# Peptides against a protein of PDB entry 3ZOQ: the designs that were tried, part 189

Target 1, 223 residues: chain A of PDB entry 3ZOQ
Amino acid sequence: QLLQDSWWNQLKEEFEKPYYQELREMLKREYAEQTIYPDSRDIFNALHYTSYDDVKVVILGQDPYHGPGQAQGLSFSVKPGVKQPPSLKNIFLELQQDIGCSIPNHGSLVSWAKQGVLLLNTVLTVRRGQANSHKGKGWERLTDRIIDVLSERERPVIFILWGRHAQMKKERIDTSKHFIIESTHPSPFSARNGFFGSRPFSRANAYLEKMGEAPIDWCIKDL

## One batch from the design tools (peptide; made by RFdiffusion4, then SolubleMPNN)

Design b2_p28_5_s3 (from b2_p28_5, 9 letters changed)
Fold by OpenDDE base, seed 5:
Structure b2_p28_5_s3 (fold): chain B 223 residues (1-223), chain A 28 residues (1-28)
Amino acid sequence: as target 1 above (223 residues)
Amino acid sequence: SEMDELEYLAGLSEELLKEAEEKLKALE
């Protein structure tokens, strides 16, 4: 897949490394022999929608939804027409309580991505019905590099880290330059233990304004 | 399905796995 020039400049060396070549070969076999999500053309949608220079906020997920028609290459996001997963529903509930947004009638977060919210999963593919089936196959090394190059960027970034998996990446972030927003995961199993009431959206915008940047319009319009 | 979603959530952390597994059993 073709990446924007800004990401290519940051990641081109990774694509030449053996680990990525092995990952690519693995993916070729997987897509040929199994049902893999998202569509191969959508794997790098997070980078397509949000260039390296345009990243304002990063929201980390683990791996894509593994059900039919769900994953669209953006963390937590589902294609229009797909029932909102429980975690996404809770994200919208917090959004409503935080800044008053209405609950959208779909689960696509593309509007966030287009505004500079990098919706990055640490693993970018999954086999149908098998959560984490592509864990440890090379994606984590690439996505760690994505976090690293953002951390090295002079212009500050806001990292929203929901849950322990995402928070494990905090050690890679230069907190002298960048801002971290942490809470429990939006999952029904953890949302009431800190996610609800964490107000990540207003807090992110407060940092953006402090930096002299335009805030994110977090409210999602119905389709 | 609901089961698929729970399995997905279980992969997020060890804590979520424990909770999800209990709920998955209830769906069987």
Scores: peptide ipSAE 0.024, ipTM 0.553, DockQ to the pose 0.138
Fold by OpenDDE base, seed 3:
Structure b2_p28_5_s3 (fold): chain B 223 residues (1-223), chain A 28 residues (1-28)
Amino acid sequence: as target 1 above (223 residues)
Amino acid sequence: SEMDELEYLAGLSEELLKEAEEKLKALE
């Protein structure tokens, strides 16, 4: 699908660069020869649901889930009907403890995306069953540019950076304009070291209110 | 992926990563 005009204006120069053309050609081969996730039409869902101007919050992930039917182009999110991965379960546990939301019967975070939460992975595709198989192929350069253009935006953004991989992007964020919420990763192996109790959802809304913005309704309704 | 993040955060060896993966699957 075609990117929204606001993102196109920010990223059009990237799409003309050799690295992206090479990435595109690689992806054409990969999707033809391998099972790649997410569906090719869903690769840019994060940008489709949340325009450049509508971004209020950014949540960075690494790369898509590599199991059948899981990835839907949004970080940490899974399609309805898919069992919630452990990290996502912990996200919902923190959500419940933070602001009292019930745990939804599905794992789709589309409702967040529609409210201005950019659910961006740094790598946007993966081979079935092969985590990080598309690491270092060009996605990181594009997604770095996405972070850069958001950092350059005058209207403030809240960046939620779970884990060290996401936190490595902090150097690209102008903290004089933008807010950063950091904690350990929601993974079961790291969540108890700082993620639980970090209250990223209420903190994000507190920043939004301070900025005069509408808060995010983080609670997700059952389907 | 979650395993990649765990490996990065903890500096897990390949053997420890396998153990972590098994534990993670048990939680799924």
Scores: peptide ipSAE 0.019, ipTM 0.597, DockQ to the pose 0.129; fails the geometry check
Fold by OpenDDE base, seed 4:
Structure b2_p28_5_s3 (fold): chain B 223 residues (1-223), chain A 28 residues (1-28)
Amino acid sequence: as target 1 above (223 residues)
Amino acid sequence: SEMDELEYLAGLSEELLKEAEEKLKALE
């Protein structure tokens, strides 16, 4: 099954709703009048890299990085050649302590996405230098639907929820069927309060193995 | 192009997904 078929079948009704049409019109204006990230062709990269049926793990972020050349449509991920943001550095530190991976010389998490890790932000666009500038404009309704259709899927999913914002989505997840891994956010402001030592990567793989699925190779090779 | 952008914003299309898949393969 093509990636288009799996996600389109789940989301096609959303794209026809007024809220999404309004969001689309807003985005057209924003991209025309402002510097918006990521590139418009990268907005749905999380869905492009990981089909509905191939999702094994979901990692929720808030909104894209708002600096030049950073955001690539995947939560926490930055394009190669971009300095690793503090939260991402902490993610790699935990990865190293958890399962022994070397810290990569870049910040691209595409290798995770290719293996079934849906790197989804709740808001998918942002103005340059203005964090959360597109909050409350309609993205949250669409991404809530993405969480809902995954929750309704028969095959179990692992949701990694870092920080309070992501954890607010727990009420939308059928915990009788799906697995939740929670901790504080990897931000320098919160990482030492629970993120470090939470071992989300080994725990996710433990769930996958219990389900009879192949584990994720979380280690990222240098470019 | 502007048309490509509009299609992308409108939803997931086979062409857009194919482009993404090609980009993915190029990264391998």
Scores: peptide ipSAE 0.007, ipTM 0.389, DockQ to the pose 0.018
Fold by OpenDDE base, seed 1:
Structure b2_p28_5_s3 (fold): chain B 223 residues (1-223), chain A 28 residues (1-28)
Amino acid sequence: as target 1 above (223 residues)
Amino acid sequence: SEMDELEYLAGLSEELLKEAEEKLKALE
């Protein structure tokens, strides 16, 4: 199914709810009065690249990068040409150690998204230079619903939950049906406490293979 | 078209989108 149909069918009720209308109005004001990231056209890139039915893996982030030109609507991902943030660097280090991938010369994770890795932030917008500035404005309810409808899907999903924020969503996931990969966050503040060596990429592929699914090609080509 | 629909759902008019794009570009 096309994204329009697949995600719309799952989320259409949310868009009609008051909380989302309030969020919508807030976003109108914010984009008019402030510098907001990502670009408004990129807010739903995670859903654009990965349809509801095509989701194989979910990687949860918190909110977008708040620096110029960084965020592209995918958790942990940055636009080509943007220096890799520390957490992303650590992700690539673990990727290299886990399955031998070379560290790419860019930070775009679009190739993952196109393969069924839903790179979802719990909050989908942010003010320039103000991390979590759009926390508690309604995004969390929508993204919770995204997690819920995936949890309800018959075809299993693999949830990669780095850090406590993401792990708080575990209660919304039917762990009898879906697979959870947990570790500390890739942030320099926590990566050495469990993220490094957690091998989330090979573990995810192991689950996919067990399910009879094609594994993710996690290795990212240089641009 | 699909992107347009999601942009609509985000609640941003074309004018606001353009303004946002310009602001972002100015920061790059």
Scores: peptide ipSAE 0.015, ipTM 0.428, DockQ to the pose 0.023

Design b2_p28_5_s4 (from b2_p28_5, 15 letters changed)
Fold by OpenDDE base, seed 2:
Structure b2_p28_5_s4 (fold): chain B 223 residues (1-223), chain A 28 residues (1-28)
Amino acid sequence: as target 1 above (223 residues)
Amino acid sequence: SELDELEYASGISDESKAEAEARLAALA
């Protein structure tokens, strides 16, 4: 996939590195031999919807949903018509409690992405039915670089880090410039231990307003 | 960790949640 110029300028050196070439070759084989999600054309949707300069908020996920028709290249997001996964349901519950948004009848977070919410997974592909099957294959190095170049950006970014996996990236974020919102993961196994009531959406908007930027319209309309 | 994997799996689908719950039960 071709990236926007803003991301290309930040990441072009990564694509020349051996690790990424190996990843690319692996992916070619995987997509040819296995059912891989998301569609290869959607792998970099997070970067397509949100340019480097337009990033206001980052929400980190682990890897894509591994069920048919679910993943659309955006963390936690599912294509319209797809049943909302449990974590996403909890995200919407928190959204409702936090800022009063209605729970949408779909799970697409594209509207967030278009407003500057980078919905980034640390691993960008997965085999059907096999969570984390592409862990440790090179994606993490690229996505770490994405975090790094955002951290290096002068214009502040808000990083929303749900769960320990995402929070491990905190060390890569310059907290003198950027803001971090942390809580437990929205997963049913952890949401009641801190995610619910964490109010990440209002907190993010508070930071944006403090920086003189337009807040995110987190409310998602029905389709 | 195993817990992290199960935590994420539980957020993907109901089936994944059920699987995660079963695995957690096995660890208990």
Scores: peptide ipSAE 0.033, ipTM 0.623, DockQ to the pose 0.851
Fold by OpenDDE base, seed 4:
Structure b2_p28_5_s4 (fold): chain B 223 residues (1-223), chain A 28 residues (1-28)
Amino acid sequence: as target 1 above (223 residues)
Amino acid sequence: SELDELEYASGISDESKAEAEARLAALA
């Protein structure tokens, strides 16, 4: 199976649809002819680290980092040894101010993913140096389905929606069951307009505690 | 441009940058 059982049961029908087959053929050409990120084996890392049943929190991104060695298949996350991008630096600044975590010496968010934080981009691949180069090619339909099946889940989910692109997905989320945390994007262009001081990490844990679930340990240790 | 350089450094898309710029403009 491409995915672990819990996600496969939710998404298997999508992989048989024509749109996904066309996307797959496009990706084969792109990976053969261009430099594409992330590595093809890392495309579905968000789903690999966090099963459907284990999702507690969702953090939506747009598409992967398009620089060499950065993207690792998780929204906002970068591989160890990679310089932290400005948005990620701001995420860690807010984390420090929100709940007192130290700023880590790397940018990997794998520890969040392993605790049930689904770090999902709406588009899962990108051409080197060309942001949104794979927009509108089919990924959005699959990731919309991921949001849909989570919204349909009886056990509540917390959706953290930074910026307008992520917030556009709010219409797909059943707010009678699930919780939404919204603010401006952590980008240096917008962080001071609402992201800083939004305290998404403590707020997420407050919701988890109300539901009787274990909170996320958001603090990231140095490597 | 400076914005282009910041985009490459941040790894975010033009769409995200445009959104951020629009929000800044609304506050100015």
Scores: peptide ipSAE 0.020, ipTM 0.564, DockQ to the pose 0.212; fails the geometry check
Fold by OpenDDE base, seed 1:
Structure b2_p28_5_s4 (fold): chain B 223 residues (1-223), chain A 28 residues (1-28)
Amino acid sequence: as target 1 above (223 residues)
Amino acid sequence: SELDELEYASGISDESKAEAEARLAALA
């Protein structure tokens, strides 16, 4: 099966729906005819690293980085050896100011994912050099369902929503059960308007502690 | 919005940032 059991149980019906069938066919053509990121085997890495039941925190992104070797199927994350994109650099700056972490020498957020941070983009593929090229092709319906089933989960989740795009998903989240951390986007264009100083990492851990759960070790070791 | 997309794109690469800045400047 495409996904591990916990996610498959939540999402299996989506994969049989016409919209996903069309998306799948589109992707087949795209990967055959264009350079598409991430690698097709990495599309669902966010779900592979973080099971449905293990999700503690969700960080929403838009779509994958569209440069060579960057995207690894995790929002904001880049493969080791890849130059840190500007937004990611700002994320690490905030991380340093928030909880004192050193800025890592790479941009992989896999260590977060392995601890229960679902690094989910709303669109999971992109053409090389063409941001949002796969917008409106079906991914949003699937990822909306991912948000929905998490919202329906009894055990609380922390949603970190940077920028207006991510914040548009707030209406899908049951705030009677789940926690929302909002700020402006870490992009250089918006980070100084609220992202810096928002302290999302310590705030997330504070919620986790209130829930009686282990906090996330947000600090990333050098490779 | 266009601004949202440009803000996001600017976070992807230095090249994207430069392009976004140019586009934003044109809108100003």
Scores: peptide ipSAE 0.077, ipTM 0.708, DockQ to the pose 0.852
Fold by OpenDDE base, seed 5:
Structure b2_p28_5_s4 (fold): chain B 223 residues (1-223), chain A 28 residues (1-28)
Amino acid sequence: as target 1 above (223 residues)
Amino acid sequence: SELDELEYASGISDESKAEAEARLAALA
């Protein structure tokens, strides 16, 4: 799965580094011997749907859903026909309260990605039923570089950072150029402590409009 | 456990898991 030229130009040096070569070899073994999510063809979907130059908003996740048929290479997103996970349900609840969007009958966030919302997990693969099983294997170095090259971009980006894990990446973001929206995580265990009412969607669009950019149509149509 | 089920279903971060554990502990 080849990356778009815009991302390739930013990341090509990473793919030649030993850490990524080791990661690739590890993944080959994992996909051969284990059930790994997402499908290998979907690992880089976030970069496929949103080019480097087209990124307007970044939403960081940790690692993919580890249940059958769930992960599709986009943070927080699930394939159509898959029951919406609790965190995603809360995201849609906040979306409804924030800007009045209806709750969609599916959990695919592809429409966001196509509009410039980079739905990036820090770790891009996972073993079935084993959360964070691919933590510390090299993905974080690549995804840190993704954040870095976006931070270095002159055209501003909006980073939505839910929870401490995502917020730890704030140190990599040049806040003189880029905007950060922070709140607690949408998890049912933390959403009521700040996520609900944080209005990240309208706030993101407000920044975009201030920059002269087209806002995101956050509302998701039913399938 | 309830936490395992919620983790499986929610795809929560390590932070969220920790928060979940803390809340569950408080309820126990």
Scores: peptide ipSAE 0.019, ipTM 0.582, DockQ to the pose 0.219

Design b2_p28_6_s2 (from b2_p28_6, 15 letters changed)
Fold by OpenDDE base, seed 2:
Formats: sequence, structure tokens, C-alpha cells
Structure b2_p28_6_s2 (fold): chain B 223 residues (1-223), chain A 28 residues (1-28)
Amino acid sequence: as target 1 above (223 residues)
Amino acid sequence: DEEKEKREKELEEEERRLEAELEAETYA
């Protein structure tokens, strides 16, 4: 899959490594033999919508939604017309309480991605009905490299790390240059333990303003 | 320190399991 020039320059060495070639061959078999999400052309949507240089904020997810028509290659995001998953509903509840945004009638976060919010899952594919089925197949090494090259970037990035899985990536982030916003996961099982009231959206914008950058318009319009 | 790390790992695994179960229920 072709990436934008800015990402290609940062990741080209990874694509030549054996682990990625093995991952690619695995994915070819998986897409041929199983129903895999997202669509193969949507796997790198996070990188397509947000170039390396345009990244302002990173929101890390685990892996794509495994139901039909849900995943669109962006963490936590669902295609228009898809019922909002519980975690996404909680994200919008926090958004409403944090900065007063209305809850949208859809779950697409593409508007965030287009503004420089990298909606990155650590694993970029999944089998239908089988959460984390592609864990440990090579995606984590690539996405770790994505975090690394962003950490190495001179221009600061804001990392929003919800839950322990995302927070494990903190060790890869140069906190002398970059900002980290941490809380519990938006999942119904953890949201009340710190996610609600964490105000990640206003905090992110506050950092952007301090850096002299345009804030993110987090409010999502109805379709 | 080791106990804390162990507990954090156990809690993370539990959260992942709970999230996967919730997703399975939501998307089944």
C-alpha cells in the first residue's frame, strides 16, 4: 500500500524488513481465506488522513472493530451509519462534558484525522468476530516505529494514552519534547475510574495553543 | 515493585478481556 511521501520517508526501512514481509504474506492469506477488517485499502487510513508532518495529536487504540462495516482504519472510529460502540459513546460523553460538543449522530472521527489527529491502532487488522486475532503478527513492531519516528520529530506531538495498553508506549516517547495525556480507557468497565473528567480534548488544545499551533475542532457535525 | 508490575499486568489483561467481551456482545 502506498503511503504519503512524509510517512514513506519515515517508514520505508520497516517495509524492507523481514517481519513486515512476513506480515504482508500473512495478510494476503488472511484476506483470501477469512473475512478481515478493515478493507485492505483502509488499513493505513490513519496515515493517509494525517501525514507525518501534520500530526498534532496521537490517539492510540488496540485493534479494529471486528463487526461488519464498522472499522474504517482509524482508532475508535466507525463508518457512518454504524451504531456507536460503547467506548466511542463514552468518548463523546467526555467530549460533551469537556468542551460542550453535541453528541454526533454518527461515529466517524475522520474530521479529527483531517485536522492532524493520528487515530492509530497498535494492530491494524482483525478477523471477523475475533478480537485481537492479529495480535503479535508484526503490526506492533511497525506501529512502535511510527511512535518512535514521531518521538524523534523536533516539532512536538501530543499523545493521548487511554488505558494501560496505550500507556505502555510511554517509554518510547521523549517527554522532554512531547506531551502525554493519560487516563483510564473509555470502556464502560474503566471510564468511571478516570476517563470521565480527564478532559483530554481541552488539555490537548491547551498544549497546541502554547506551541503556537491551531487547536483541534473536536466537535463533530451531524451527517 | 514487582508485585505492582504484576498487578498492573493482570489488570490490563482483565481490561482487555472485558473490552473484548463487550465488543463481542455489541457486535454479535
Scores: peptide ipSAE 0.033, ipTM 0.688, DockQ to the pose 0.584
Fold by OpenDDE base, seed 3:
Structure b2_p28_6_s2 (fold): chain B 223 residues (1-223), chain A 28 residues (1-28)
Amino acid sequence: as target 1 above (223 residues)
Amino acid sequence: DEEKEKREKELEEEERRLEAELEAETYA
């Protein structure tokens, strides 16, 4: 896939490395032999919607949804017409409680991505019905590099780290210039332990305003 | 340490599995 020039400049060296070549060969086999999500054209949607320079906020996920028609290459986001997964429902509940947004009738977070919210999974592909099936295949090295180049950027970034998996990436983030918002995961199994009431949306906007940047319009309109 | 990291990864995998099960139930 052709990445935006800004991301290509940051990641071009990774694509030439053996690990990524092996990953690509693995993916070719997987997409040929198995049902893999998202569509191969959507793997890098997070980078397509949000250029390197336009990143204001990063929300880290683990890996794509593994059900039919769900994953669209953005963490936590589902295609329009897809029922909102439980974690996403909780995200919208927190959004409503935090800043008063209505619950949208769809689960697409594309409007966030277009405003500079990088919705990045650490693993960018998955087999149908098999969560984390592509763990340890090379994606983590690439996505670590994405975090690294953002951390190295002079212009500050806000990292929203829900749950332990995302929080493990904190060591890669220069907290002297970047801001981190941490809570438990929005999953029904963890949301009541800290996600609800964490107010990540208003906190992110407060930080953006302090930096002299435009806040994110987190409210999502119905389709 | 390494053991804590392993436990955290295991918990995360369990959370993701449970989330996937809930998602499957909501679409079923």
Scores: peptide ipSAE 0.068, ipTM 0.727, DockQ to the pose 0.477
Fold by OpenDDE base, seed 4:
Structure b2_p28_6_s2 (fold): chain B 223 residues (1-223), chain A 28 residues (1-28)
Amino acid sequence: as target 1 above (223 residues)
Amino acid sequence: DEEKEKREKELEEEERRLEAELEAETYA
């Protein structure tokens, strides 16, 4: 896939490395032999919607939803018309409690992405019905590089790290320049242990305002 | 701290298993 110039400049060397070539060959086989999500054209949607220079906030996910029609290349986000997964429902509940937004009638977070919220999964593809099936195949090395180049950026970034998987990436983030918002995962199994009441949306906007940047309009309109 | 890292990895794996179970229950 072709990336925007700003991301291409940061990642072009990765695409020439053997690990990525092997990943691409694996993906070609996977997409040919079975159902893989998201659609191949949507794999890099997070980078398509949010350029390297436009990143204000990063929200890390693990891997795409593995159900039909769900994944759209953005962490936690589902295509319009798709039932909201439990974690996403909890995200919207916290959004409502944090800043008073209404719960949208869909689960698309594209409006966040367009405002500079990089909705990045650490693994960018998955087999239908098989969570984490593409773990350890090379995506993590690329997405680690994405985190690294953002960490190296002079303009500060806000990293929202829900759960242990995302928080493990904290070691790659220069906390002298960048801001970290951490809590438990929005999953029903962990949300009551710290995610609810963590107020990540208002806190992110507070940091943005402190940096002299426009806050994110986190409220999502119905479709 | 290797012990801390090990515990964090175990928690991550547990969270992922729980998510997968929930998804299966919700969508299958």
Scores: peptide ipSAE 0.062, ipTM 0.729, DockQ to the pose 0.362
Fold by OpenDDE base, seed 1:
Structure b2_p28_6_s2 (fold): chain B 223 residues (1-223), chain A 28 residues (1-28)
Amino acid sequence: as target 1 above (223 residues)
Amino acid sequence: DEEKEKREKELEEEERRLEAELEAETYA
């Protein structure tokens, strides 16, 4: 997969490292022998939709949805026509309460990605029906590097870190340059413990405005 | 604190497992 030049310049060294070669070989076997999500062409969609230079906001997820037709290479996002997963529903509920957006009739967050919201999972593939099945296979090292190169960027980034897994990446983020929005995860099991009412969308836009950048249009149109 | 980190990882894994189970039930 050819990455955009901006990401290629930041990540090209990673792709030559043994860990990534091993990951690639593993993935070749997995895609040949198992049903793997997302489609192999969609693995790097987060980087395809949002260039290194265009990143304004990062939203970290864990790994892709493991159901048929769900994952589209963007954290929390599902393809149009797919029922919204519980966490995504809660994201839209918070979006509505935060800034008054209507709940969309689909779960695609591509419109955010196109505006500079990097929807990055820490693990970029999964076996059908087996959550975190590709944990510890090499993706985390690559995605850590993605966080690192963004942290090293002079132009500030806003990191939205929902839940403990995402918050563990805080140590890699230069908080003197970048802003972090933290809350509990949007999962039904944690959303009532801090996610609801955290207002990440308005807070992100407030920081963008302070930085002299255009805010994100978080409202998603129906398809 | 290693114990805190271990507990946080355990809670995270449990949360993810529960979320995955809920998602699976929703689509089953």
Scores: peptide ipSAE 0.032, ipTM 0.688, DockQ to the pose 0.542

